# Ledger of designs, part 70: peptides against a protein of PDB entry 2ODG

Target 1, 89 residues: chain A of PDB entry 2ODG
Amino acid sequence: MTTSQKHRDFVAEPMGEKPVGSLAGIGEVLGKKLEERGFDKAYVVLGQFLVLKKDEDLFREWLKDTCGANAKQSRDCFGCLREWCDAFL

## One batch from the design tools (peptide; made by RFdiffusion4, then SolubleMPNN)

Design b2_p22_8_s4 (from b2_p22_8, 13 letters changed)
Fold by OpenDDE base, seed 3:
Structure b2_p22_8_s4 (fold): chain B 89 residues (1-89), chain A 22 residues (1-22)
Amino acid sequence: as target 1 above (89 residues)
Amino acid sequence: SERKKLLEELHEETLKKAKEEE
């Protein structure tokens, strides 16, 4: 399995104040929905990821329930956060 | 699942604490 350039760009540096849409798998549609739920920054989604103990199934289910992410989108987002954490936590 | 609910509760507690410290 390969990663996108968007993924590589995200995991390459501290996320700082990056918008939620900077996460791999999160496009304009999902980003807007997440923002409406209070998840406007990537670090807020990171927070949820960490509270869920980095569990893939729980996080991907949460993402699906929260913004309607499909399997690929949730997989890409999970992988993005996982690898970011591996690099920076 | 029960695990999901537990972790969601943990999240809510975390947020509550964060608000109290703000």
Scores: peptide ipSAE 0.034, ipTM 0.580, DockQ to the pose 0.314
Fold by OpenDDE base, seed 2:
Parts: structure tokens; C-alpha cells; sequence
Structure b2_p22_8_s4 (fold): chain B 89 residues (1-89), chain A 22 residues (1-22)
């Protein structure tokens, strides 16, 4: 499968203080919902990803339950964090 | 504080999901 430019931009450099909306699959609507739940930075979502042991099914289900992400959005977000971790963790 | 409560709830929800894999 192909990736978006948003994905490529995220995985290409250290995460730093990037907002949650910089994650692939996380648009304006999902970003606002995540921020309301305390996930304002991409690194907070990364923390959740790591606590769930990088498990795809657990993470994607969590994202769906937390902000209403659909299958594509959760796939894109998972792939973004997985590839970032492969490069920098 | 409200911030602490939010983070504690987030922690509990996270642990709940992690245990589903066991």
C-alpha cells in the first residue's frame, strides 16, 4: 500500500512537540477529540502505542473507541507510529 | 485536580485494553 505525504513528513524527522494532528490519519475532527481526552501532542499517542506493546489490533481499537477513527484512519495512524518507531526508537 | 483526574482515567483505560491481550 502507498503512504501519504503527511505520513512521510512525520516519519522523516524527530517527533518533538508536534501536535496530535500531525499524525497520518488524524484530521481536524479526530485531532480535536483526542485533545479533549488529553492527547494534545503526537508523543502522548506514541505513549499509548508503546503501552499497548505496539499491537496493531489493540491500538486501532483504542483509537476507534477514543476518537471514533474509522478503519483507514486507524490504519494510517498505526502505520505512521510504527514506521517512526522503526526509524527513531 | 481536573488534569490529574483526566490522566488517571486515561491510565485506567489503557490498562484495561492491555489486559484484553492476556
Amino acid sequence: as target 1 above (89 residues)
Amino acid sequence: SERKKLLEELHEETLKKAKEEE
Scores: peptide ipSAE 0.053, ipTM 0.633, DockQ to the pose 0.100
Fold by OpenDDE base, seed 5:
Structure b2_p22_8_s4 (fold): chain B 89 residues (1-89), chain A 22 residues (1-22)
Amino acid sequence: as target 1 above (89 residues)
Amino acid sequence: SERKKLLEELHEETLKKAKEEE
């Protein structure tokens, strides 16, 4: 599968203090919803990803439940975090 | 505080999902 430039930009460097909206699949709408639930930084979502043992189904379900992400959005976000972890974790 | 409440809710959601893996 091909990736977006947003994905490539995120996985290319340490995420630091990047906002949650910097994650692939997380646009303005989903980002605001995540922020309202305390997930204001990408690293907070990373934390959830890691707590869920990097499990795709659990993470994508969580993302759907938390901010209403659709299948593509959750897939893009999962892939973004997976590849970032492969590079930096 | 509002921060504490929000973090507690976040934590509970995290634990709930983590239990599904168990």
Scores: peptide ipSAE 0.059, ipTM 0.647, DockQ to the pose 0.135
Fold by OpenDDE base, seed 4:
Structure b2_p22_8_s4 (fold): chain B 89 residues (1-89), chain A 22 residues (1-22)
Amino acid sequence: as target 1 above (89 residues)
Amino acid sequence: SERKKLLEELHEETLKKAKEEE
């Protein structure tokens, strides 16, 4: 499927101190829930992605369990981090 | 899964060490 402009904006540059809500698939509702669990920056979610060995099933399950992400939201977030890592890691 | 549990334990250990050094 096609990617969003939000995805393209995120994968185009170093993420620095970008908030968790800058990740594709993470809107205001999911972002607030992630922040309440200590995941306030995009790089903290990146950390979890890397700890889970970049595994899609494990990461998407974690995201669903942590903030209630649906299938599309977890897919978009995973794809965003995968492509960012391919470019910058 | 067992793999998920193992990786979650690794994450918890990492966070614990980070808090101790803070």
Scores: peptide ipSAE 0.034, ipTM 0.578, DockQ to the pose 0.314

## One batch from the design tools (peptide; made by RFdiffusion4, then SolubleMPNN)

Design b2_p23_1_s1 (from b2_p23_1, 10 letters changed)
Fold by OpenDDE base, seed 4:
Structure b2_p23_1_s1 (fold): chain B 89 residues (1-89), chain A 23 residues (1-23)
Amino acid sequence: as target 1 above (89 residues)
Amino acid sequence: MEREKLKEELKEYEKKAKEEKEK
């Protein structure tokens, strides 16, 4: 499967203070739910991704449990963070 | 580190993140 433009825009530059909704797979609904639980910035979610040692299954399960992300949303979000890390970490 | 331990740690991070947001 191909990536979205949203994905490409995110992985192309430093994350900085980008909101959580900038992550691929995270739309308005999921973004609001994440923000309500303290994940207002993309880098906070990155933190959880790194604590989980970049494990796809663990991260996607966490995201599902935290904001109700479906399989595609969690996959897109994981891929977004993985490729960002490959470029900048 | 076992999966359940990681999940527990994430809950603590979430708690701190939420508290910081509400502060």
Scores: peptide ipSAE 0.163, ipTM 0.700, DockQ to the pose 0.754
Fold by OpenDDE base, seed 5:
Structure b2_p23_1_s1 (fold): chain B 89 residues (1-89), chain A 23 residues (1-23)
Amino acid sequence: as target 1 above (89 residues)
Amino acid sequence: MEREKLKEELKEYEKKAKEEKEK
């Protein structure tokens, strides 16, 4: 399997002030739900990812519980943040 | 044990994030 262009675009550069919807796996539906819960920027979700010590199971479970992400969406989002961290942390 | 603690911490971070959004 392959990554999306959205994933590649996100992991290619510093995330700065990118909105939460820029994360792979986070479309308009999940993005709006996350924004309403206070996660308006990608770096806020990154913060949660890092607090969870980059644990895939914990992060994907949290994302599902927080915005209703399905298995593919949570996988894509996790992979996006993991690879971004590999490049920039 | 750690899982439950981390879940609790994430709830606190979410609360703070929401408060910041509402400012």
Scores: peptide ipSAE 0.158, ipTM 0.694, DockQ to the pose 0.816
Fold by OpenDDE base, seed 2:
Structure b2_p23_1_s1 (fold): chain B 89 residues (1-89), chain A 23 residues (1-23)
Amino acid sequence: as target 1 above (89 residues)
Amino acid sequence: MEREKLKEELKEYEKKAKEEKEK
């Protein structure tokens, strides 16, 4: 499965204070919607990912319901967080 | 049931996150 450069950049280092828009699959449109809902930092979305016990279906559904992410966007975001966790959690 | 509980928790965290942002 091919990943984006954005994905590779995110999973390569600790996320620190990176904005939510740094997540793969989260562009400017989705990022703004997430920020409006209180998810301004990538680590806040990570929190939801972990609360959902890293379940792909649950997380992708949540992301869709929260910011309107489509299938590819939610897939990219999930994969980004999964691989980040594999490396750093 | 577990799924619904998790969704409820997410809603609570979302509420808190939004409140914190609005400070």
Scores: peptide ipSAE 0.159, ipTM 0.696, DockQ to the pose 0.860
Fold by OpenDDE base, seed 3:
Structure b2_p23_1_s1 (fold): chain B 89 residues (1-89), chain A 23 residues (1-23)
Amino acid sequence: as target 1 above (89 residues)
Amino acid sequence: MEREKLKEELKEYEKKAKEEKEK
């Protein structure tokens, strides 16, 4: 499978203060919903990912329940965080 | 049981995150 340029841009460097919308799979619609729930930075979503012990099923279910992410969006977001952690955690 | 505990923890984190954003 191939990845998006958005994915490659995110996993290439420390995330710092990047907004939640910088995550692959998180577009304008999902980004706004996440921000309204307090998840304005990518590192806040990373926190949830780590609390869930990097479990794909648990994280993707959480993301769907939190902002209505579909299967592709949750897959892209999970893959983005997984590969970022592989490089920097 | 672990799953339910994690869900409750995530709810608490969400509450705190929202409160912090609203400051």
Scores: peptide ipSAE 0.158, ipTM 0.695, DockQ to the pose 0.744

Design b2_p23_1_s2 (from b2_p23_1, 11 letters changed)
Fold by OpenDDE base, seed 1:
Structure b2_p23_1_s2 (fold): chain B 89 residues (1-89), chain A 23 residues (1-23)
Amino acid sequence: as target 1 above (89 residues)
Amino acid sequence: SEREKLWKELEEYTEKAKKEAEE
């Protein structure tokens, strides 16, 4: 599998104040839904990712339940956060 | 409040994760 440029852009640098929509797999629709639930920044989603102990199944299910992410979107988002953590955490 | 809603949602999945870890 290949990653998107969006993924590469995200994992290449510190997260800072990047909006939730900067995460791979999180487009405009999912981003708005996440923001409505209080996940306005990527680091808030990172927080949930870490609270779930970086577990793929738990995180992807959470993302699906929270914003309606499909399998590809949740996979992309999970991979994005995993690789970011590998580099910076 | 919005903060309280967020916190409750996070707690639900946190507890779910704990349960999964215990199984």
Scores: peptide ipSAE 0.032, ipTM 0.556, DockQ to the pose 0.076
Fold by OpenDDE base, seed 2:
Structure b2_p23_1_s2 (fold): chain B 89 residues (1-89), chain A 23 residues (1-23)
Amino acid sequence: as target 1 above (89 residues)
Amino acid sequence: SEREKLWKELEEYTEKAKKEAEE
């Protein structure tokens, strides 16, 4: 399956202090909601991803519950973090 | 604190992950 340019941009380099909105699948709307919940940086979401043992179902459920992400948004975000971890973790 | 609020929210999902891993 194809990925977005946003996905490719994110997985291409260390995430450092990138905002949560830099994650694939996380636009302005979801980003603001995540920030309101304390997830202002991409690495905070990465932390949750890792705490959930990289489990797709659990992470996507969490993302949906936390910011209202739909199936595509949660899929994109999960894939983004998974591939970033494969490259850098 | 805001940190504690966040941690409490995350605990629910963390526990689910632990249970799944133990099964």
Scores: peptide ipSAE 0.027, ipTM 0.547, DockQ to the pose 0.076
Fold by OpenDDE base, seed 5:
Structure b2_p23_1_s2 (fold): chain B 89 residues (1-89), chain A 23 residues (1-23)
Amino acid sequence: as target 1 above (89 residues)
Amino acid sequence: SEREKLWKELEEYTEKAKKEAEE
């Protein structure tokens, strides 16, 4: 399995104020839903990822429940945050 | 407020995570 360019772009640098839609697996539709729930920035989703102790099942379930992410979208988003943390935490 | 709604949502999943971690 290969990662997307979107994934590589995100994990390559500090996320700063990047919008939630910058996360791999989070397109326009999911991004809007997340923003409506208060997750407007990628770092807010990172916060939830860390609160869930980087647990894949918990995070992917949360993402599904929060914005309706499918299996691929939640997997891509999880992998994006995991690898970002590996690089910058 | 929207902040309170967000906090409530986060608390629910935080508590769920705690329960699953204790099992």
Scores: peptide ipSAE 0.027, ipTM 0.544, DockQ to the pose 0.076
Fold by OpenDDE base, seed 4:
Order: sequence, then C-alpha cells, then structure tokens
Structure b2_p23_1_s2 (fold): chain B 89 residues (1-89), chain A 23 residues (1-23)
Amino acid sequence: as target 1 above (89 residues)
Amino acid sequence: SEREKLWKELEEYTEKAKKEAEE
C-alpha cells in the first residue's frame, strides 16, 4: 500500500494544534462529526488511540462507531497515528 | 467486551470535552 501526501505531511512533524481533519483518512465530513463529539484536534484522537493501547481493531471500531468511517478511512487514520507515534513517542 | 469497557470509562470525559468545544 502507498501512503498519501496527507499521511506523509502529518507524520513528518510534531502534531501541535493541528485540527482533526489533518489526519489521513479524515475528510471534511468525518472531521465535522468528530468535532461534534469533542474531538476537535488531532491530539484528542491521538489520546483515544493511546488509551486503546494502540490496538488496531479497537481503534478502527471506535472510529467507525464515532464518525462513520469506512474500512479505508479507518485504516488510513490508524496508519497515520501509528507512524507518527513511531517517530515522536 | 474489552472495547465497551474502555468506551464506558471514557464516556464522561468525552461528554466534558464535547461541552467545552460547544462553548
């Protein structure tokens, strides 16, 4: 699988205050749904990822249930956070 | 399930975050 430019841009630098929509797999539709649930920043989703012990199945199911992400969107988002953590945690 | 236990534990924190984001 080839990563997107959006993925590469996200994993290349500290997360800071980046909006939730900067995560790979999270477009405008999913981003707005996440914001409505209190996940307005990428680091809040990172927090959920870490609380779920970086488990792929748990995180992807959470993302699907929270904002309606499909299989590709949840896979892209998980991969984005995993690789960011590999670089910065 | 393990998933549901974790989600229930975080539910109150999610609601607080949601309320703060709406302000």
Scores: peptide ipSAE 0.023, ipTM 0.507, DockQ to the pose 0.527

Design b2_p23_1_s3 (from b2_p23_1, 11 letters changed)
Fold by OpenDDE base, seed 2:
Structure b2_p23_1_s3 (fold): chain B 89 residues (1-89), chain A 23 residues (1-23)
Amino acid sequence: as target 1 above (89 residues)
Amino acid sequence: SEREKLREELKKYEEEAKKKALE
């Protein structure tokens, strides 16, 4: 499995105030849904990722339940946050 | 269970996040 350029762009630098839509796997549709639920910034989703102790199954299930992410979208988002954390936490 | 506890915590954080985003 290879990563997208979007993934690489995200994990390359501190996320700062990047919008939630900057996360790999999170497009316009999912981004809007997440924003409506209060997840306007990528770091808010990061927070949930950390609360779930970086558990892939828990996070991907949460993402699906929260915004309707499919398997690929949740996988891409999880991988994006995992690798970002590996680099910057 | 641990999973249920985590879900409860997430619910709290989601509510707070929503509140902050609407400010």
Scores: peptide ipSAE 0.137, ipTM 0.688, DockQ to the pose 0.845; fails the geometry check
Fold by OpenDDE base, seed 1:
Structure b2_p23_1_s3 (fold): chain B 89 residues (1-89), chain A 23 residues (1-23)
Amino acid sequence: as target 1 above (89 residues)
Amino acid sequence: SEREKLREELKKYEEEAKKKALE
């Protein structure tokens, strides 16, 4: 599978204060929903990812339940965080 | 289950995150 440029941009550097919408799979709609739930920064979602012990199924389920992410969106977001962690964690 | 335990933890973190984001 190929990744998006958005994915590549995210995993290429420390995430710092990047907004949640910088995550692959998280567009404006999902981003706004996440922000309303307190996830304004990508690192907050990273926190959830780590609490879930990087488990794909658990994370993707959580993301779906939290903001209504579909299968592709949750997959893209998970992959984005996984690869970022591989590089920087 | 492990899933349920983790969900409980996430719920707590979400509430705190929401609180801080709204401040």
Scores: peptide ipSAE 0.148, ipTM 0.697, DockQ to the pose 0.847
Fold by OpenDDE base, seed 5:
Structure b2_p23_1_s3 (fold): chain B 89 residues (1-89), chain A 23 residues (1-23)
Amino acid sequence: as target 1 above (89 residues)
Amino acid sequence: SEREKLREELKKYEEEAKKKALE
């Protein structure tokens, strides 16, 4: 599968203080919903990803339940975090 | 189940995240 430039930009460097909206699959709509729930930084979502032991099904379901992400959005977000972890964790 | 326990943990972390974001 091909990736977006947004994905490549995120996985290329340490995420630092990047906002949650910098994650692939997380646009303005989902980003605002996540921020309203306290997920203002990408690393907070990374924390949830790690608590779920990097499980794709659990994470994607959580993301859907938390902000209404569809299948593509949750797939893109999961892939973004997975590849970032492969590079930096 | 482990899934249910993880969901509860996520809820706790979410509440803490929300609290910190409001500070």
Scores: peptide ipSAE 0.146, ipTM 0.693, DockQ to the pose 0.834
Fold by OpenDDE base, seed 4:
Structure b2_p23_1_s3 (fold): chain B 89 residues (1-89), chain A 23 residues (1-23)
Amino acid sequence: as target 1 above (89 residues)
Amino acid sequence: SEREKLREELKKYEEEAKKKALE
């Protein structure tokens, strides 16, 4: 499996105030749904990821239930956050 | 289950996040 440029751009630098839509796997449709649920910034989703103890199954299930992410979208988003954490936590 | 308990707790955080984001 290969990563997208979007993934590489996200994991390359501190997250700061990046919008939720900057996460790999999160396009405009999913981003809007996440924002409606209060997840407007990438760091809010990061918080969820960390509270779930970085568990892939728990996080991907949550993402699916929260915004309707499919398997690829949730996998991409999880991988994005995992690699960001490996670099910056 | 442990998963369900954790998700219930997280729901509370979602509610607070939603409240703040919509302000």
Scores: peptide ipSAE 0.143, ipTM 0.695, DockQ to the pose 0.694

Design b2_p23_1_s4 (from b2_p23_1, 11 letters changed)
Fold by OpenDDE base, seed 5:
Structure b2_p23_1_s4 (fold): chain B 89 residues (1-89), chain A 23 residues (1-23)
Amino acid sequence: as target 1 above (89 residues)
Amino acid sequence: SERERLKRELEEYTKEALEKKKE
């Protein structure tokens, strides 16, 4: 499976203060929902990802529960954070 | 506060999720 340009852009550099919507799989709809729940920055979602010990099932289910992400969206977001961590953590 | 509420919700969710996964 191929990644999106959005994914590649995110994993290419430190995320800094990037908004949550910069994460692959997180479009405007999911981004707004995440922001409403306090996840305004990508690093906040990263925090949750790490707290869940980078577990794919746990994270994807959390994302689904939190903002209604579908399978593809949660997969894309998980992959984005996983690869970012592989590069920078 | 909203911050404290969020903290509690996240902590509870994480705790439960990790326990379920460990089983």
Scores: peptide ipSAE 0.041, ipTM 0.578, DockQ to the pose 0.076
Fold by OpenDDE base, seed 2:
Structure b2_p23_1_s4 (fold): chain B 89 residues (1-89), chain A 23 residues (1-23)
Amino acid sequence: as target 1 above (89 residues)
Amino acid sequence: SERERLKRELEEYTKEALEKKKE
């Protein structure tokens, strides 16, 4: 699969206090919606990803329900978190 | 509080989603 530079930048290092908008697939629109729902940092979304046991279907549905992410956005975000976890978790 | 509300919503969503997945 082809990844974006944004994806590569995120998975290359510990996420620390990076904002939610640093996640691949999460632009300004989705980022603002997530922040309004209490997901202001990437690690909060990571938390939900882990609580859902890294299940792709569950996470992508959650993301859609929470901020209106489309299929590509949720796929990009899921892949970003999965690869980050493979490297650092 | 807002934090408690968020926690509750997340817990409820997660619980429901996981139960559905088990079915």
Scores: peptide ipSAE 0.043, ipTM 0.575, DockQ to the pose 0.100
Fold by OpenDDE base, seed 3:
Structure b2_p23_1_s4 (fold): chain B 89 residues (1-89), chain A 23 residues (1-23)
Amino acid sequence: as target 1 above (89 residues)
Amino acid sequence: SERERLKRELEEYTKEALEKKKE
């Protein structure tokens, strides 16, 4: 499957202080919910991704439980972080 | 399972910590 431009923009460079909404799969609705839970920066979600040992099932379930992400949104977000880590971690 | 226990503990810890930080 093809990736979005949003995905490509995120994985192309160090994430720095990018907001959580810059992650692929995280739109305005999910972004606001994550921010309300304290996940305001993409690197905070990255931290959760890494603590879960990059496990797809664990991360996607966490994202669903935390902000209500659907299957596509959680897949896109997971793929975004996985590919970013492949490039920069 | 061990995996589910870990997931729950990490989620609960993180949520509580972040909520306290916002206060």
Scores: peptide ipSAE 0.050, ipTM 0.595, DockQ to the pose 0.474
Fold by OpenDDE base, seed 1:
Structure b2_p23_1_s4 (fold): chain B 89 residues (1-89), chain A 23 residues (1-23)
Amino acid sequence: as target 1 above (89 residues)
Amino acid sequence: SERERLKRELEEYTKEALEKKKE
């Protein structure tokens, strides 16, 4: 499978204060919904990812429940965080 | 507060999700 440039840009460097919308799979619509729930920064979503012990099913289900992410969006977001963690965590 | 409500909501969700995973 191939990744997007957005994914590559995110996993290439420390995320710092990047907004939640910087995550692969998180567009403008999902980003706004996440921000409304307090997830304004990518690192907050990272936190949830880690609390769920990096479990794909749990995280993707959470993302769907939280912002309405579809299968592709949740997959892209999960993959983005997984690869970022592999590089920097 | 809203912050506290959100925190509890996430905490409860996470707890329940992890328990379900153990099943």
Scores: peptide ipSAE 0.044, ipTM 0.580, DockQ to the pose 0.100

Design b2_p23_2_s1 (from b2_p23_2, 11 letters changed)
Fold by OpenDDE base, seed 3:
Structure b2_p23_2_s1 (fold): chain B 89 residues (1-89), chain A 23 residues (1-23)
Amino acid sequence: as target 1 above (89 residues)
Amino acid sequence: MEEEIEKLLKEELEKLLEKRKLK
């Protein structure tokens, strides 16, 4: 299965001040829930991703518990951050 | 701001660890 254009757009350039909703797998619904919990920028979610030492299972479970992400959404978001880190960290 | 972010991430991590009985 291939990645989305949203994924490709995110991993192609520095993250900067992009909103949390710019992450692959994070739509309007999940984005609003994340913002309500203090994760308003993509880089704040990146922070959680790094605190969890890039562990896929831990991150995806956290995302599910935090905003109700389903398996595909959490997979897409994790992959988005992983590939961004591979390119820019 | 920095302290607020640190607090946020710490709380989120603790919740996850508690759920997984790793705390």
Scores: peptide ipSAE 0.191, ipTM 0.732, DockQ to the pose 0.613
Fold by OpenDDE base, seed 5:
Structure b2_p23_2_s1 (fold): chain B 89 residues (1-89), chain A 23 residues (1-23)
Amino acid sequence: as target 1 above (89 residues)
Amino acid sequence: MEEEIEKLLKEELEKLLEKRKLK
């Protein structure tokens, strides 16, 4: 399966202070919900991803429960963070 | 801020684990 340009843009550089909405799979709706729960920056979601030991099932379930992400959105977000970590961690 | 974020992540993890325990 092909990735989005949003994914490629995110994994290409250090995430710095990028907002949570910069993550692949996280649009305006999901981003707002994540921000309401304290996940205002992409690096906070990265933190959760790492706390969950990069477990796909756990992370995608968490994302679904936290902001209502569907299967594609959670898959895209997980893949985005996984590949970012492969490049920079 | 660090303590606040740690608390946030801990609570989120606990909620997830509790949900799975109930399954």
Scores: peptide ipSAE 0.197, ipTM 0.733, DockQ to the pose 0.802
Fold by OpenDDE base, seed 4:
Structure b2_p23_2_s1 (fold): chain B 89 residues (1-89), chain A 23 residues (1-23)
Amino acid sequence: as target 1 above (89 residues)
Amino acid sequence: MEEEIEKLLKEELEKLLEKRKLK
């Protein structure tokens, strides 16, 4: 699958204090919902990703249940975190 | 196996949250 520029921008550098909306697949709508649930920074979502042991199905289902992410959005977000971890973790 | 993993993770999270509340 082809990645977005947003994905490439995220995976290219340390995460730092990037907002949750910087994650691929997370737009304004999903970002606000995640923020309301306490996931205001990308690293908080990273934490959940790691707690779920990087399991794709678990993470994508969690994201769907938490903010209403569709299949593409959850795929993009998962892939973004997976590749970031491969590079920096 | 996914169902079992989900159960374990949820229970662990619940334990952690409860532990925090008891402080």
Scores: peptide ipSAE 0.138, ipTM 0.673, DockQ to the pose 0.058
Fold by OpenDDE base, seed 2:
Structure b2_p23_2_s1 (fold): chain B 89 residues (1-89), chain A 23 residues (1-23)
Amino acid sequence: as target 1 above (89 residues)
Amino acid sequence: MEEEIEKLLKEELEKLLEKRKLK
Protein backbone atom coordinates (compact mmCIF):
# COMPACT_ATOMS: atom_id res chain seq x y z
CA MET B 1 0.00 0.00 0.00
CA THR B 2 1.09 3.55 -0.72
CA THR B 3 0.29 6.70 1.23
CA SER B 4 -0.43 10.18 -0.04
CA GLN B 5 1.65 13.26 0.56
CA LYS B 6 -1.29 14.56 2.58
CA HIS B 7 -0.97 11.53 4.86
CA ARG B 8 2.77 12.03 5.21
CA ASP B 9 2.35 15.72 5.98
CA PHE B 10 -0.20 14.99 8.69
CA VAL B 11 1.68 12.21 10.48
CA ALA B 12 4.97 14.11 10.45
CA GLU B 13 4.13 16.65 13.16
CA PRO B 14 1.82 17.39 16.11
CA MET B 15 -1.61 18.14 14.72
CA GLY B 16 -2.27 21.18 16.91
CA GLU B 17 -5.21 23.19 15.61
CA LYS B 18 -5.23 21.68 12.12
CA PRO B 19 -8.66 21.67 10.50
CA VAL B 20 -10.51 18.42 9.93
CA GLY B 21 -9.76 18.75 6.23
CA SER B 22 -6.08 18.19 6.87
CA LEU B 23 -6.74 14.50 7.54
CA ALA B 24 -5.92 12.10 4.74
CA GLY B 25 -9.07 10.96 2.99
CA ILE B 26 -10.98 14.08 4.07
CA GLY B 27 -11.38 16.45 1.17
CA GLU B 28 -13.35 19.65 0.91
CA VAL B 29 -16.73 17.92 0.61
CA LEU B 30 -16.28 15.53 3.53
CA GLY B 31 -14.58 18.22 5.60
CA LYS B 32 -17.55 20.55 5.31
CA LYS B 33 -19.95 17.78 6.29
CA LEU B 34 -17.83 16.93 9.32
CA GLU B 35 -17.63 20.59 10.31
CA GLU B 36 -21.42 20.85 10.13
CA ARG B 37 -21.62 17.98 12.62
CA GLY B 38 -19.22 19.69 15.02
CA PHE B 39 -16.00 18.05 13.87
CA ASP B 40 -14.18 21.18 12.82
CA LYS B 41 -10.69 20.26 14.04
CA ALA B 42 -8.65 17.17 13.30
CA TYR B 43 -8.26 16.65 17.06
CA VAL B 44 -12.05 16.27 17.44
CA VAL B 45 -11.99 13.40 14.93
CA LEU B 46 -8.98 12.07 16.84
CA GLY B 47 -11.21 12.15 19.92
CA GLN B 48 -13.82 10.00 18.19
CA PHE B 49 -11.10 7.65 16.99
CA LEU B 50 -9.88 7.24 20.58
CA VAL B 51 -13.38 6.91 22.08
CA LEU B 52 -13.93 4.05 19.63
CA LYS B 53 -10.72 2.55 21.04
CA LYS B 54 -9.03 2.73 17.65
CA ASP B 55 -11.39 0.10 16.25
CA GLU B 56 -11.08 0.28 12.48
CA ASP B 57 -14.49 -1.13 11.60
CA LEU B 58 -16.31 1.13 14.06
CA PHE B 59 -14.41 4.24 13.05
CA ARG B 60 -14.77 3.68 9.32
CA GLU B 61 -18.48 2.94 9.73
CA TRP B 62 -18.86 6.11 11.79
CA LEU B 63 -17.09 8.16 9.17
CA LYS B 64 -19.25 6.73 6.39
CA ASP B 65 -22.43 7.42 8.36
CA THR B 66 -21.34 10.89 9.41
CA CYS B 67 -20.06 12.38 6.18
CA GLY B 68 -20.59 9.79 3.45
CA ALA B 69 -16.97 8.71 3.20
CA ASN B 70 -16.33 5.88 0.77
CA ALA B 71 -14.14 2.88 1.55
CA LYS B 72 -10.92 4.51 0.38
CA GLN B 73 -11.60 7.79 2.17
CA SER B 74 -12.39 6.05 5.45
CA ARG B 75 -9.35 3.80 5.08
CA ASP B 76 -7.09 6.76 4.42
CA CYS B 77 -8.49 8.72 7.36
CA PHE B 78 -8.22 5.77 9.72
CA GLY B 79 -4.67 5.05 8.64
CA CYS B 80 -3.74 8.69 9.04
CA LEU B 81 -4.95 8.82 12.64
CA ARG B 82 -3.51 5.42 13.51
CA GLU B 83 -0.07 6.35 12.30
CA TRP B 84 -0.23 9.78 13.91
CA CYS B 85 -1.04 8.10 17.22
CA ASP B 86 1.80 5.62 16.76
CA ALA B 87 4.17 8.56 16.42
CA PHE B 88 2.84 11.00 19.01
CA LEU B 89 0.55 9.28 21.49
CA MET A 1 -15.94 23.55 25.34
CA GLU A 2 -14.68 20.35 26.93
CA GLU A 3 -18.20 19.34 27.92
CA GLU A 4 -19.43 20.14 24.45
CA ILE A 5 -16.85 17.86 22.86
CA GLU A 6 -17.66 15.03 25.26
CA LYS A 7 -21.35 15.44 24.52
CA LEU A 8 -20.71 15.32 20.79
CA LEU A 9 -18.56 12.20 20.92
CA LYS A 10 -20.96 10.45 23.30
CA GLU A 11 -23.90 11.08 21.00
CA GLU A 12 -21.98 9.84 17.97
CA LEU A 13 -20.97 6.68 19.82
CA GLU A 14 -24.54 6.04 20.94
CA LYS A 15 -25.78 6.37 17.37
CA LEU A 16 -23.28 3.74 16.24
CA LEU A 17 -24.23 1.38 19.04
CA GLU A 18 -27.91 1.74 18.26
CA LYS A 19 -27.31 1.08 14.58
CA ARG A 20 -25.38 -2.10 15.33
CA LYS A 21 -28.05 -3.26 17.76
CA LEU A 22 -30.58 -3.11 14.96
CA LYS A 23 -28.46 -5.27 12.68
Scores: peptide ipSAE 0.173, ipTM 0.713, DockQ to the pose 0.860

